# Peptides against a protein of PDB entry 4Z5W, part 111

Target 1, 305 residues: chain A of PDB entry 4Z5W
Amino acid sequence: IPDVFLELNKLWYFSAQSNLFNGEMPRSLSNSRSISLLSLRNNTLSGQIYLNCSAMTNLTSLDLASNSFSGSIPSNLPNCLRLKTINFAKIKFIAQIPESFKNFQSLTSLSFSNSSIQNISSALEILQHCQNLKTLVLTLNFQKEELPSVPSLQFKNLKVLIIASCQLRGTVPQWLSNSPSLQLLDLSWNQLSGTIPPWLGSLNSLFYLDLSNNTFIGEIPHSLTSLQSLVSKENAVEEPSPDFPFFKKKNTNAGGLQYNQPSSFPPMIDLSYNSLNGSIWPEFGDLRQLHVLNLKNNNLSGNIP

## One batch from the design tools (peptide; made by RFdiffusion4, then SolubleMPNN)

Design b2_p18_7_s1 (from b2_p18_7, 9 letters changed)
Fold by OpenDDE base, seed 3:
Structure b2_p18_7_s1 (fold): chain B 305 residues (1-305), chain A 18 residues (1-18)
Amino acid sequence: as target 1 above (305 residues)
Amino acid sequence: MDIVKYNEENPGKGITTE
């Protein structure tokens, strides 16, 4: 990418995604006063990520995903006072989340999907201080760590939590009951154990629940048959979605489907590939908005209602 | 209830942003 952004003093949006750009990010770009949205996703950019937050006063969205960046997570990003959305997916950091992120009050959406992030306890302890954090994606990190269950953890404004494919141990954390606005939860492909907690059915905005491929035991909580978002067509308040898309593969061989907004996911309960027992509740029939109910590969018995 | 059995083979990855 040429170092010409100093002359582009009115540049608000720069999208150069899915190209063949290599080398470092241009210094003029990291000092741009005008840029609000920067996407360099899916290139071969390298070196350290550096942004001059004192210069980049208009920066609101940053997508650097799927690049060859190295080094530390930029600890100065909280100084970008308007920065709301960050996508650092598939950047191999091999790092912990910086302590400075406790002060990241502008942050609304964060993804570190497949970024070799370590220490989930520290990550959640830091990120709980982000008062405006609504979307958190931590898939393919924290390999074989324990999911913290510390009741003091609070994500009051959290709407989307995705921590899939981490091989995490532990239970469904009680601190999630303090997130009444939660709409989408993906904890699939972990080693989570215990019972599925009944308080999950009290999350009235929860329309997408993936607990598949874990080691959950016991009965399916009857309270899941009363999930309000799945009983009635609540007008999901279209809150501003993250500026980055979500991806879910349907099978190992298919390309991932792209979802531009969390609301684009089909309403789903996936409890497949666990050790759940007991019956399928007939009251799942009351979930008129439910598109997908996946209970396969459990120890369920009785009649299919 | 048309249980559209999406045979969504869970691809072993969950949701990502990549």
Scores: peptide ipSAE 0.469, ipTM 0.831, DockQ to the pose 0.318
Fold by OpenDDE base, seed 5:
Structure b2_p18_7_s1 (fold): chain B 305 residues (1-305), chain A 18 residues (1-18)
Amino acid sequence: as target 1 above (305 residues)
Amino acid sequence: MDIVKYNEENPGKGITTE
């Protein structure tokens, strides 16, 4: 990418995603006063990520995902006072989240999907201080760590939590009950154990629940048949979505389906590939907004209602 | 009963942003 961004003093949006750009990010780009939205995703950019937050006063969205950046996560990002969305997916950091992120009050959406992030306990302890954080994606990190269950953890404004494919141990953490605005929860492809907690059915905005491919035992909580978002349409708050897309593969050999917004996911309860027992509750019939109910590969018995 | 779409496909990764 050429170092010409000083001359582009009116440039508000720069999208150069899915190209063949290599080398370092231009210094003039890292000092751009005009840029609000920056996307360089899916290139071969290298070096350290550096942004001059004192210069980049208009920066609101940063997508650097799927690049060959090296080094640490930039600890100065909280100084970018308008920065709301960050996608650092598929950047091999091999690092912990910086302590400075405790001060990241502008942050609303963060993804480190497949970024070799370590220490989930530290990550969640830091990120809980981001009071405006609505979307958190941590898929493919924290290999074989334990999902912290510390009741003091609070994500009050959390709408989307995705921590899939981490081989995480532990149980469904009780601190999630402190997130009453949660709409989408994906904890699939972990080693989570215990019972599915009944308080999940009290999350009135929860329309997408994926607990598949874990080691959950016991009965399906009857409270899941009373999820208000799945009973009635009335509470679909159109909230501003992250400036980055979500992907869900259907098959290992298929391209991932792209979802531009969390609301584009079909209303779903997926409890498949666990060790759940008991019957299917007839009251699942009350979930008129439910598109997908997946209970495959469990120990369920009785009649299908 | 409205046919609840059964999704048999479990892709092994969950949701990503990549």
Scores: peptide ipSAE 0.459, ipTM 0.830, DockQ to the pose 0.305; fails the geometry check
Fold by OpenDDE base, seed 2:
Structure b2_p18_7_s1 (fold): chain B 305 residues (1-305), chain A 18 residues (1-18)
Amino acid sequence: as target 1 above (305 residues)
Amino acid sequence: MDIVKYNEENPGKGITTE
C-alpha cells in the first residue's frame, strides 16, 4: 500500500480487503486524522501494528484480520478515543491482552479469533472494565486453559460472547448471569463440564446458544423452554452490529457461511455432542421462534415430544 | 415436535471472524 494518505485529508473510509497487499501498513495511514473506518482484512500485510491514536482521532473501526502482522498487541489502542470495533482475527500475536485495555471505554466489539491469545483469566479480568463491550470473540485461543468462573467478573453490556474451540476446562461461568442482554453465546468445542445452569433460561435476549461438543452432564434445564426471545418475536432493537462479519463452518471442508450481523444467525439451541441425560422437555414446543434444536449425541431418554 | 436435526456430521468448530 503506498504511503500517500497524508494527501487524502478527507478520506473517511478506506477498504482494501481481500487484495494482495503486502509489506507494512503505511505510516501516513497510521497517522490519518480523517479515517473513521479502516479495513485491510485478508491481505499479506506484515510488521508491527502501530496506530498513532493522538493523530487518528476519527478512527472508529479497525479490521486488520487475516494478515501477517507480528509483534505485540498495540497497548496504545485505548488512546484511540473513538475506536469501537477491532477485528484482529487470524493475527498470530502469541500474547496476552494488554493491561491498558482496562481503559478501553470506546470499545464495543472485539475479535481475537484465532490470534494465539493466552491467559483467558487475565483477558476477561481486563476486558470486564470495557463498559461498552457488547461483542467479544475469542474463538481458537487459550488452548487447554480453564474458563474462569469468578463471580466478580461482570460484562454488563455483553450481547455476543463467542469462545469456541479453545479446549477450555471448567463450567459455564456464573458471571455470565450478570450479562442480562446476552443474545448469542457460543462455548462450543471446549472441554466444559458440569451441568448446564438453569439461570441460562433467564437470559431473555438469548436467541442463540451453542454448548455443543463439550462434556456437559445432567438434565437439560427446563428453564431453556422459557427463553423469552425464542417464545415471542421481540423486536430486537437493531443495535449497531460489529463492523466485522462472523463465520460459521457447516462442515470442516466447506467454506464458512458469512453472517454480517449476529441477528442473521438462526435462533438456535445446540447441546449436541455432550453427555446430557433425562428427557426432552415437551415445552420446547413453546419456543415458536426456535429454528434449530440440536440435541444429538447425548444420553437423552424417553419420548421425543 | 419437528426437531430439525441438522445432519452436520462435522460441524465447524464454532463461530469465528476469519
Scores: peptide ipSAE 0.467, ipTM 0.825, DockQ to the pose 0.320
Fold by OpenDDE base, seed 4:
Structure b2_p18_7_s1 (fold): chain B 305 residues (1-305), chain A 18 residues (1-18)
Amino acid sequence: as target 1 above (305 residues)
Amino acid sequence: MDIVKYNEENPGKGITTE
């Protein structure tokens, strides 16, 4: 990418996604006073990520995903006072989340999907201080760590939590009950155990639940048949979605389907590939907004209602 | 209730942003 951004004093949006750009991010771009949205996703950019937050006073969204950046997570990002959305997916950091992120009050959406992030306990302890955090994606990190169940963890404004494919141990954490605005929960492809907690059915905004490919036991909580968002068309408050897309693969070999907004996911309960027993509750028929109910590969018995 | 059986033979490895 050429170092010409000093001349582009009116540049508000720069998207150069899915190209063949290599080398480092140009210094003029890292010092742009005008840029609000920067996306360089899916290139071959390299070097250390550096942003001059004192210069980049208009920066609101940053997507650097799927690049060859190296080194540490830039600890100065909280100084970018308008920065709301960060996508650092598929950047091999091999690092912990910086302690400075405790002060990241502008942060609303964060993804580290497949970024070799370590220490989930520290990550969640830090990120709980981000009072405006609504979307958190941590898929493909924290390999074989334990999902912390510390009751003091609090994500009051959390709407989207995705921590899939981490081989995480532990149980569904009680601290999630402190997130009453939770809309989407994906904890699939872990080693989570115990029972599915009944309090999940009290999350009135929860329309997408993926607990598939775990080691859950016991019965399906009857409270899941009373998920309010799936019973009635609540006015899904069109909250500002993250400026980055979500991807879900149908098959390991297929290209991922792109979802531009969390609301684009079909209303779903996926409990497949566990060790759940008991019957299918007939009251699942009351979930008029539910599009996908996946209960396959369990130990369920009785009649299908 | 038309349970749309997504014939996901191989379920995806969860949601990503990549």
Scores: peptide ipSAE 0.469, ipTM 0.827, DockQ to the pose 0.308

Design b2_p18_7_s2 (from b2_p18_7, 10 letters changed)
Fold by OpenDDE base, seed 2:
Structure b2_p18_7_s2 (fold): chain B 305 residues (1-305), chain A 18 residues (1-18)
Amino acid sequence: as target 1 above (305 residues)
Amino acid sequence: FDIIAYNEAHPGQGITTE
């Protein structure tokens, strides 16, 4: 990308997605006072990520996903006082989340999907201080770590939590009960154990639950049959979605389906590939908004209702 | 809604943003 952004003093949106851009991010771009939305996703950009937050006072959205950036996560990003959305997916940081992110009050949506992030305990302890954080994607990180179940952890405004494919150990964390606005939970493809907690059924906004491909035992909580978002069409106030898409692969050989918004996911309960036992509750029939109930590859018994 | 209770192994992954 050429270093010409100094002259572009009215540039509000720069999108150069899915090109063949290589080299470093231009210094003039990192100092742009006018840019609000910056997307450079799916290129071959390299070097360190540096943003002059004192200059980039209008920056609201940053998508650098699927690039060859190296080095540390920029610790100064919290100084970008308007920065709401960050997609750093598929950037190999091999790092922990910076302590400075405790001060990241503008942050609403964060993805580190497949970014070689380490220390989930530190990550969650830091990110809980981001009071405006609504979307958190941490898929394909924290390899074989333990998902902390510290009751002091609190994500009050969390709507989307995705920590899939990490081989995480532990249980469904009790601190998620402190997230009453949770709409989408994906903890699939981990090594989570114990029982599915009944308090999940108290998450009235939860329309998408993926606990598949874990080691959960016991019965399906009956409280899941009372998930309010799946009983009635609540007018889910479409809150502004993250400025980055979500992807779900049905299998390893399929292209990922793109979902531009969390609301584009079908209402789903996926508990497949666990060790759950007992019956299928007939009251799942009350979930009139549910599109997919996936219970395959469990130890369930009795009648199908 | 669709009830899926059949026994097929589908290797996959969770939701990503990549």
Scores: peptide ipSAE 0.413, ipTM 0.807, DockQ to the pose 0.330; fails the geometry check
Fold by OpenDDE base, seed 5:
Structure b2_p18_7_s2 (fold): chain B 305 residues (1-305), chain A 18 residues (1-18)
Amino acid sequence: as target 1 above (305 residues)
Amino acid sequence: FDIIAYNEAHPGQGITTE
């Protein structure tokens, strides 16, 4: 990328995603006063990520996903006082989240999907201080760690939590009950155990629940048949989505389906590939907004309602 | 119930941003 951004003093949107750009980010770009949205996703950019937050006063969205950046997560990002959205997916950091992120009050959406992030306990302890955090994606990190269950963890404004494919141990953490605005929860492809907690049915905004491919036991909580967002359509608050897409593969051999917003996911309860027992509750018929109920590959018995 | 059992083998991963 050429070092010409000093002359582009009116440039507020720069998208150069899915190209063949290599080398480092140009210094004029890292010092741009005008840029609000920067996307360089899916290139071959390298070197250390450096942004001059004192200069980049208009930066609101940063997408550097799927690049060959090296070194540490830039600890100065909280100094970018308007920075709301960060996508650092598929950047091999091999690092912990910086302690400075405790001060990241502008942060609303964060993804480190497949970024070799370590220490989930430290990550959650840091990120709980981000009071405006609504979307958190941590898929494909923290391999074989334990999902912390510390009741003091609080994500009050969290709407989307995705911590899938980490081989995480532990149980569904009680601290999630402190997130009453949670709309989408994906904890699939872990080694989570115990029972599915009944308090999940009290999350009145929860329309997408994926607990598939775990080691859950016991009965399906009857409270899941009363998820208010799946009973009635009335409370679908259209909120501003993250400036990055979500992907869900349907098949191992197919490209992932792209979802531009969390609301584009079909209303779903997926409890498949567990060790759940008991009956299918007939009251799942009350979930008039539910599109997908997946209970496949469990120990369920009785009649199909 | 139109149980759309998504019969697709789980792709071995959850939702990502990549």
Scores: peptide ipSAE 0.398, ipTM 0.798, DockQ to the pose 0.302
Fold by OpenDDE base, seed 3:
Structure b2_p18_7_s2 (fold): chain B 305 residues (1-305), chain A 18 residues (1-18)
Amino acid sequence: as target 1 above (305 residues)
Amino acid sequence: FDIIAYNEAHPGQGITTE
């Protein structure tokens, strides 16, 4: 990318995604006073990520996903006082989340999907201080770590939590009950154990629950039949979605489906590939908004209602 | 709603942003 952004003093939006750009991010771009949205997703950019947050006073969205950046996560990003959305997916940091992210009050949406992030305990302890954090994606990190169950963890404004494909150990953490606005939870493809907690059914905004491919035991909590978002069309206030898309692969051979907003996901309960027992509750029939109920590959018995 | 009760092991992946 040429170093010409100094002349572009009114540039608000720069999208150069899915090109063949290589080398470092231009210094003039890293110092742009006008830019609000920067997307360089799916290129071959390299070097360290550096943003002059004192200059980039209008920066609100940053997508650098699927690049060849190296080094540490930029610890100065919290100084970008208007920066709301960050997508660092598929950047191999091999790092922990910086302690400075405790001060990241502008942050609303963060993805480190497949970014070789380490220490989930530290990550969650840091990110809980981000009071405006609504979307957190940590898929394909923290390999075989333990999901912390510390009840003091609080994500009060969390709407979307995705920590899938980490092979995480532990149980469904009680601290999630402190997130009453949670709409989408994906903890699939882990090694989570214990029972599915009944308090999940008290998350009245939860329309998408994926606990598939874990080691859960016991009965399906009856409280899941009373998820209000799945009983009635609540006017899901279309909260401002993250500026980055979500991807779900249905099968290894299927192209991933792109979802531009969390609301584009079909209302779903996926408990498949566990060790759940007991019956299927007839009251799942009350979930009139539910599109997908996946209970396959469990130890369930009785009649299908 | 569709009850997908099929036994196929779908080697899948959770939601990503990549």
Scores: peptide ipSAE 0.419, ipTM 0.815, DockQ to the pose 0.332
Fold by OpenDDE base, seed 1:
Structure b2_p18_7_s2 (fold): chain B 305 residues (1-305), chain A 18 residues (1-18)
Amino acid sequence: as target 1 above (305 residues)
Amino acid sequence: FDIIAYNEAHPGQGITTE
């Protein structure tokens, strides 16, 4: 990318995604005062990520996903006082989340999907201080770590939590009960154990639950048949979605389906590929907004209602 | 709603942003 952005003093949006750009990010771009949205996703950009937050006073969204950046996570990002959305997916950091992120009050949406992030306990302890954090994606990190169950963890404004494909051990964490606005939970493709907790059914905004491909045991909590978001068409207030797309692979060999907003996911309960037993509750029929109920590959018995 | 109760392997991953 040429270093010409100093002359582009009115540049508000720069999208150069899915190109063949190589080399480092231009210094003029890292110092742009006008830019609000920066997307360089799916290129071959390299070097260390550096943003001059004192210059980039209008920066609200940053998508650098799927690049060949190296080095540490930029610890100065909390100084970008308007920065709301960060997508660092598929950047191999091999790092922990910086302690400076405790001060990241502008942060609303964060993805480190497949970014070789380590220490989930530290990550969650840091990120709980981000009072405006609504979307957190940590898929394909923390390999074989334990999902912390510390009840003191609080994500009060969390709407979307995705910590899938980490081979995480532990149980469904009780601290998630402190997130009453949770709409989407994906903990699939882990090694989570124990029972599915009944308090999940008290999350009145939860329309998408994926606990598939774990080691859960016991019965399906009857409280899941009373999820209010799935019983009634509550006017899901279309809150501003993250400025980055979500992807769900249906098959290992197929391109992932792209979802531009969390609300574009079909209302779903996926409990497949566990060791759940007991019956399918007939009261799942009350979930009139539910599109997908996936209970396959469990130890369920009785009649299909 | 669709009830999926069949034993086919789901070659998949959770949701990503990549």
Scores: peptide ipSAE 0.414, ipTM 0.811, DockQ to the pose 0.325; fails the geometry check

Design b2_p18_7_s3 (from b2_p18_7, 10 letters changed)
Fold by OpenDDE base, seed 4:
Structure b2_p18_7_s3 (fold): chain B 305 residues (1-305), chain A 18 residues (1-18)
Amino acid sequence: as target 1 above (305 residues)
Amino acid sequence: MDIVAYNEANPGQGITTE
């Protein structure tokens, strides 16, 4: 990318996604006073990520996903006082979340999907201080770590939590009950154990639940048949979606489906590929907004309602 | 209730942003 952004004093939006750009990020771009949205996703950019937050006073969204950046996570990002959305997916940091992120009050949406992030306990302890954090994606990190169950963890404004494919051990953490605005939960493809907790059915905004491909045991909580978001079309407050897309593979060999907004996911309960037993509750029929109920590959018995 | 048993092969991973 050429180093010409000093002359582009009116540049508000720069999208150069899905190109063949290589080398480092231009210094003039890292010092742009005008840029609000920067997306360089899916290139071959390299070097260390550096942003001059004192200059980049208009920066609101940053997507650097799927690049060959190296080094540490930029600890100065909290100084970008308007920065709301960060996508650092598929950047191999091999790092922990910086302690400075405790002060990241502008942060609303964060993804480190497949970024070789380490120490989930530290990450969650830090990120709970982000009072405006609504979307958190941590898929394909923390390999074989334990999902912390510390009751003091609080994500009060969290709407989307995705911590899938981490081989995480532990149980469904009770601190999630402190997130009453949770709309989407994906904890699939872990090694989570124990029972599915009944308090999940108290999350009135929860329309998408994926607990598939774990080691859960016991019965399906009857409280899941009373998830209010799946019973009634309450107008999900259209809060501003993250500026980055979500991807879900339908098949091992298929490209991922792109979802531009969390609301584009079908209302779903996926409990497949566990060791759940007991019956399918007939009251799942009350979930009039539910599009997908996946209970396959369990130890369920009785009649199909 | 249309239990859409999506015969979707197990995708091998959860939701990502990549």
Scores: peptide ipSAE 0.441, ipTM 0.827, DockQ to the pose 0.303
Fold by OpenDDE base, seed 5:
Structure b2_p18_7_s3 (fold): chain B 305 residues (1-305), chain A 18 residues (1-18)
Amino acid sequence: as target 1 above (305 residues)
Amino acid sequence: MDIVAYNEANPGQGITTE
C-alpha cells in the first residue's frame, strides 16, 4: 500500500479488503486523522500492527483480519477513544490480551477468532472491564483450557458471545446469568460437561443457542421452552451490528455462510451431539419463532411430540 | 409448524469472523 494518506485529508472510509497487498501498513495510514472505517481484511500484510491513536482521532472501526501480522497485540488501542469495532481474526499473535484493554471503554465489538490467543481466564478478567462490550468472538483459541466459572465476572451489556471450537473444559458458567441482554450464545465444539443450567431459559433476549458437540448430560431444562424471544416476536430494537461479518460452515468442506449481522442467524436451539437424556418437552411447540431445533445424537427417549 | 430439523452436517467448528 503506498504511503500517500497524508494528502487524503477527507478520507473517511478505506476498504482494501480481499486484495493482494503485502508489506507493512504505510505510516501515513497509521497517522490518518480523517479515517473512521479501516478494513484491510484478507490480504498478506505483515510486520507489527501500529496505530498512532493520538493522530487517528476519528477511527471507529478496524478490520485487519486474515493478514500475516506478527508481534504483540497493540496495547495502545484503548487510547483510540472512538474505536468501537476490532476484528483481528486469523492473525497469529500467540499472546494474551493486553492488560491495557481494561481501559477500553469505547470498545463494543471484538473478535480474536483463530488468533492463537492464550489464557481465557485473563482474557475474560480483562474484557469484563469493557463496559460497552456487546459482541465478543473468541472461537478457535484457548486450546484445552478451562472455561472460568467465577461468579464475579460481569458482562452487563453482552449480546453476542461466541467461544466455540476451543476444546474448553468446565461447565456452562454461572457468570453468564449476569448478561440479561444476551441474544446469541455459541459454545459449540468444546469439552463442556455437567448439566445444561435452567437459568439459560431466563435470558429473555436469547434467540440463538448452540451447545452442540459437547459432553452435556441430564435432561433438557424445561425452562428452554419458555425463552421469551422464541415465544413472541419482540420488537427487537435494531441495535447497530458489528462492522464485521460472521461465518458459519454447514460442513468442513463447504464454504462458510456469511451473516452480516447477528439478527441474520435463524432462531435456533442446537443441543446435538451431547449425552442428554429424558424426553423432548411438548412445550417446545410454544416456541413459535423457533426455526431450528436440533436434538440429534443424544440419549433422548419417549415420544416425539 | 414444520420443525425443519436441518440435518446441518456437523460443521466441525462454531461461528467465526474469518
Scores: peptide ipSAE 0.442, ipTM 0.822, DockQ to the pose 0.301
Fold by OpenDDE base, seed 1:
Structure b2_p18_7_s3 (fold): chain B 305 residues (1-305), chain A 18 residues (1-18)
Amino acid sequence: as target 1 above (305 residues)
Amino acid sequence: MDIVAYNEANPGQGITTE
């Protein structure tokens, strides 16, 4: 990318996604006062990520996903006072979340999907201080770590939590009960154990639950048959979605389906590939908004209602 | 209740942003 952005003093949106750009991010871009939305997703950009937050006063959204950046996560990003959305997916950091992110009050949406992030305990301890954090994606990180169950963890405004494919140990953490606005939870493809907690059914806004491919035991909590968002059409207030897309693979050979908003996911309960026992509750029939109920590859018995 | 028996191959991963 050429170093010409000093001349583009009216440039508020720059999208150069899915190109063949290589080398470092231009210094003029890292110092742009006008840019609000910056997407350089899916390129071959390299070097260290550097943003001059004192210059980039209009920066609201940053998508650098799927690049060859190296080095540390930029600890100065909380100084970008308007920065709401960050997508750092598929950047191999091999790092922990910076302690400075405790001060990241503008942050609403964060993805480190497949970014070699380490220390989930520290990451969650830091990120709980982000009072405006609504979307957190940490898929394909923290390999074989333990999902912290510390009850003091609090994500009050969390709507979307995705921590899939980490081989995480532990149980469904009680601290998630402190997130009453949770709409989408994906903890799939871990090594989570224990029972599925009944309090999940108290998350009235929860329309998408993926606990598939874990080691859960016991019965399906009856409280899941009373998930309010799945019983009735809640007027889902279309809250501003993250400025980055979500992807879900349907199969190993297909490209991931793109979902531009969390609300574009079908209402789903996926408990497949566990060790759940007991019966399928007939009251799942009350979930009139449910599109997908996946209970396959469990130890369930009795009649299908 | 459409028990969509997704005979679909296990996707091998959860939701990503990549």
Scores: peptide ipSAE 0.440, ipTM 0.822, DockQ to the pose 0.315
Fold by OpenDDE base, seed 2:
Structure b2_p18_7_s3 (fold): chain B 305 residues (1-305), chain A 18 residues (1-18)
Amino acid sequence: as target 1 above (305 residues)
Amino acid sequence: MDIVAYNEANPGQGITTE
């Protein structure tokens, strides 16, 4: 990418995604006073990520996903006072989340999907201080760590939590009960154990639940049949979506389906590939908004309602 | 209730942003 952005003093939006750009991010771009949205997703950019937050006073969205950046997570990002959305997916940091992110009050959406992030306990302890954090994606990190169950963890404004494919140990963390606005939960492809907690059914906005491919035991909590968002069409308040897409692979060999908004996911309960027992509750029939109920590969018995 | 038992092969991965 040429270093010509100093002349572009009115540049508000720059998208150069899915190109063949290589080398470092231009310094003039890292110092742009005008830019609000920066997307360099799916290139071959390299070097360290540096943003002059004192200059980049209009920066609201940053997508650097699927690049060959190296080095540390930029600890100064909280100084970008308008920065709301960050996608750092598929950047191999091999790092912990910086302590400075405790001060990241502008942050609304964060993805580190497949970014070699370490220490989930520290990550969650830091990120709970992000009062405006609504979307958190941590898929393909924290390999074989334990998902902390510390009840003091509080994500009050969290709407989307995705911590899939981490081989995480532990249980469904009780601190998620402190997130009453949670709409989408994906904890699939972990080594989570214990029972599915009944308080999940009290998350009235929860329309997408993926607990598949874990080691959960016991009965399906009956409270899941009373998930209010799945009983009635609540007017999903069109909350500002993250400026980055979500992907779900249907098959190992298929390209991921792109979802531009969390609300584009079909209303779903996926409990497949666990060790759940007992009956399928007939009251799942009351979930009129439910599109997908996946209970396959469990130890369930009785009648199918 | 259409229990759509999607016989979709287990994708081996949850939701990502990549």
Scores: peptide ipSAE 0.443, ipTM 0.817, DockQ to the pose 0.313

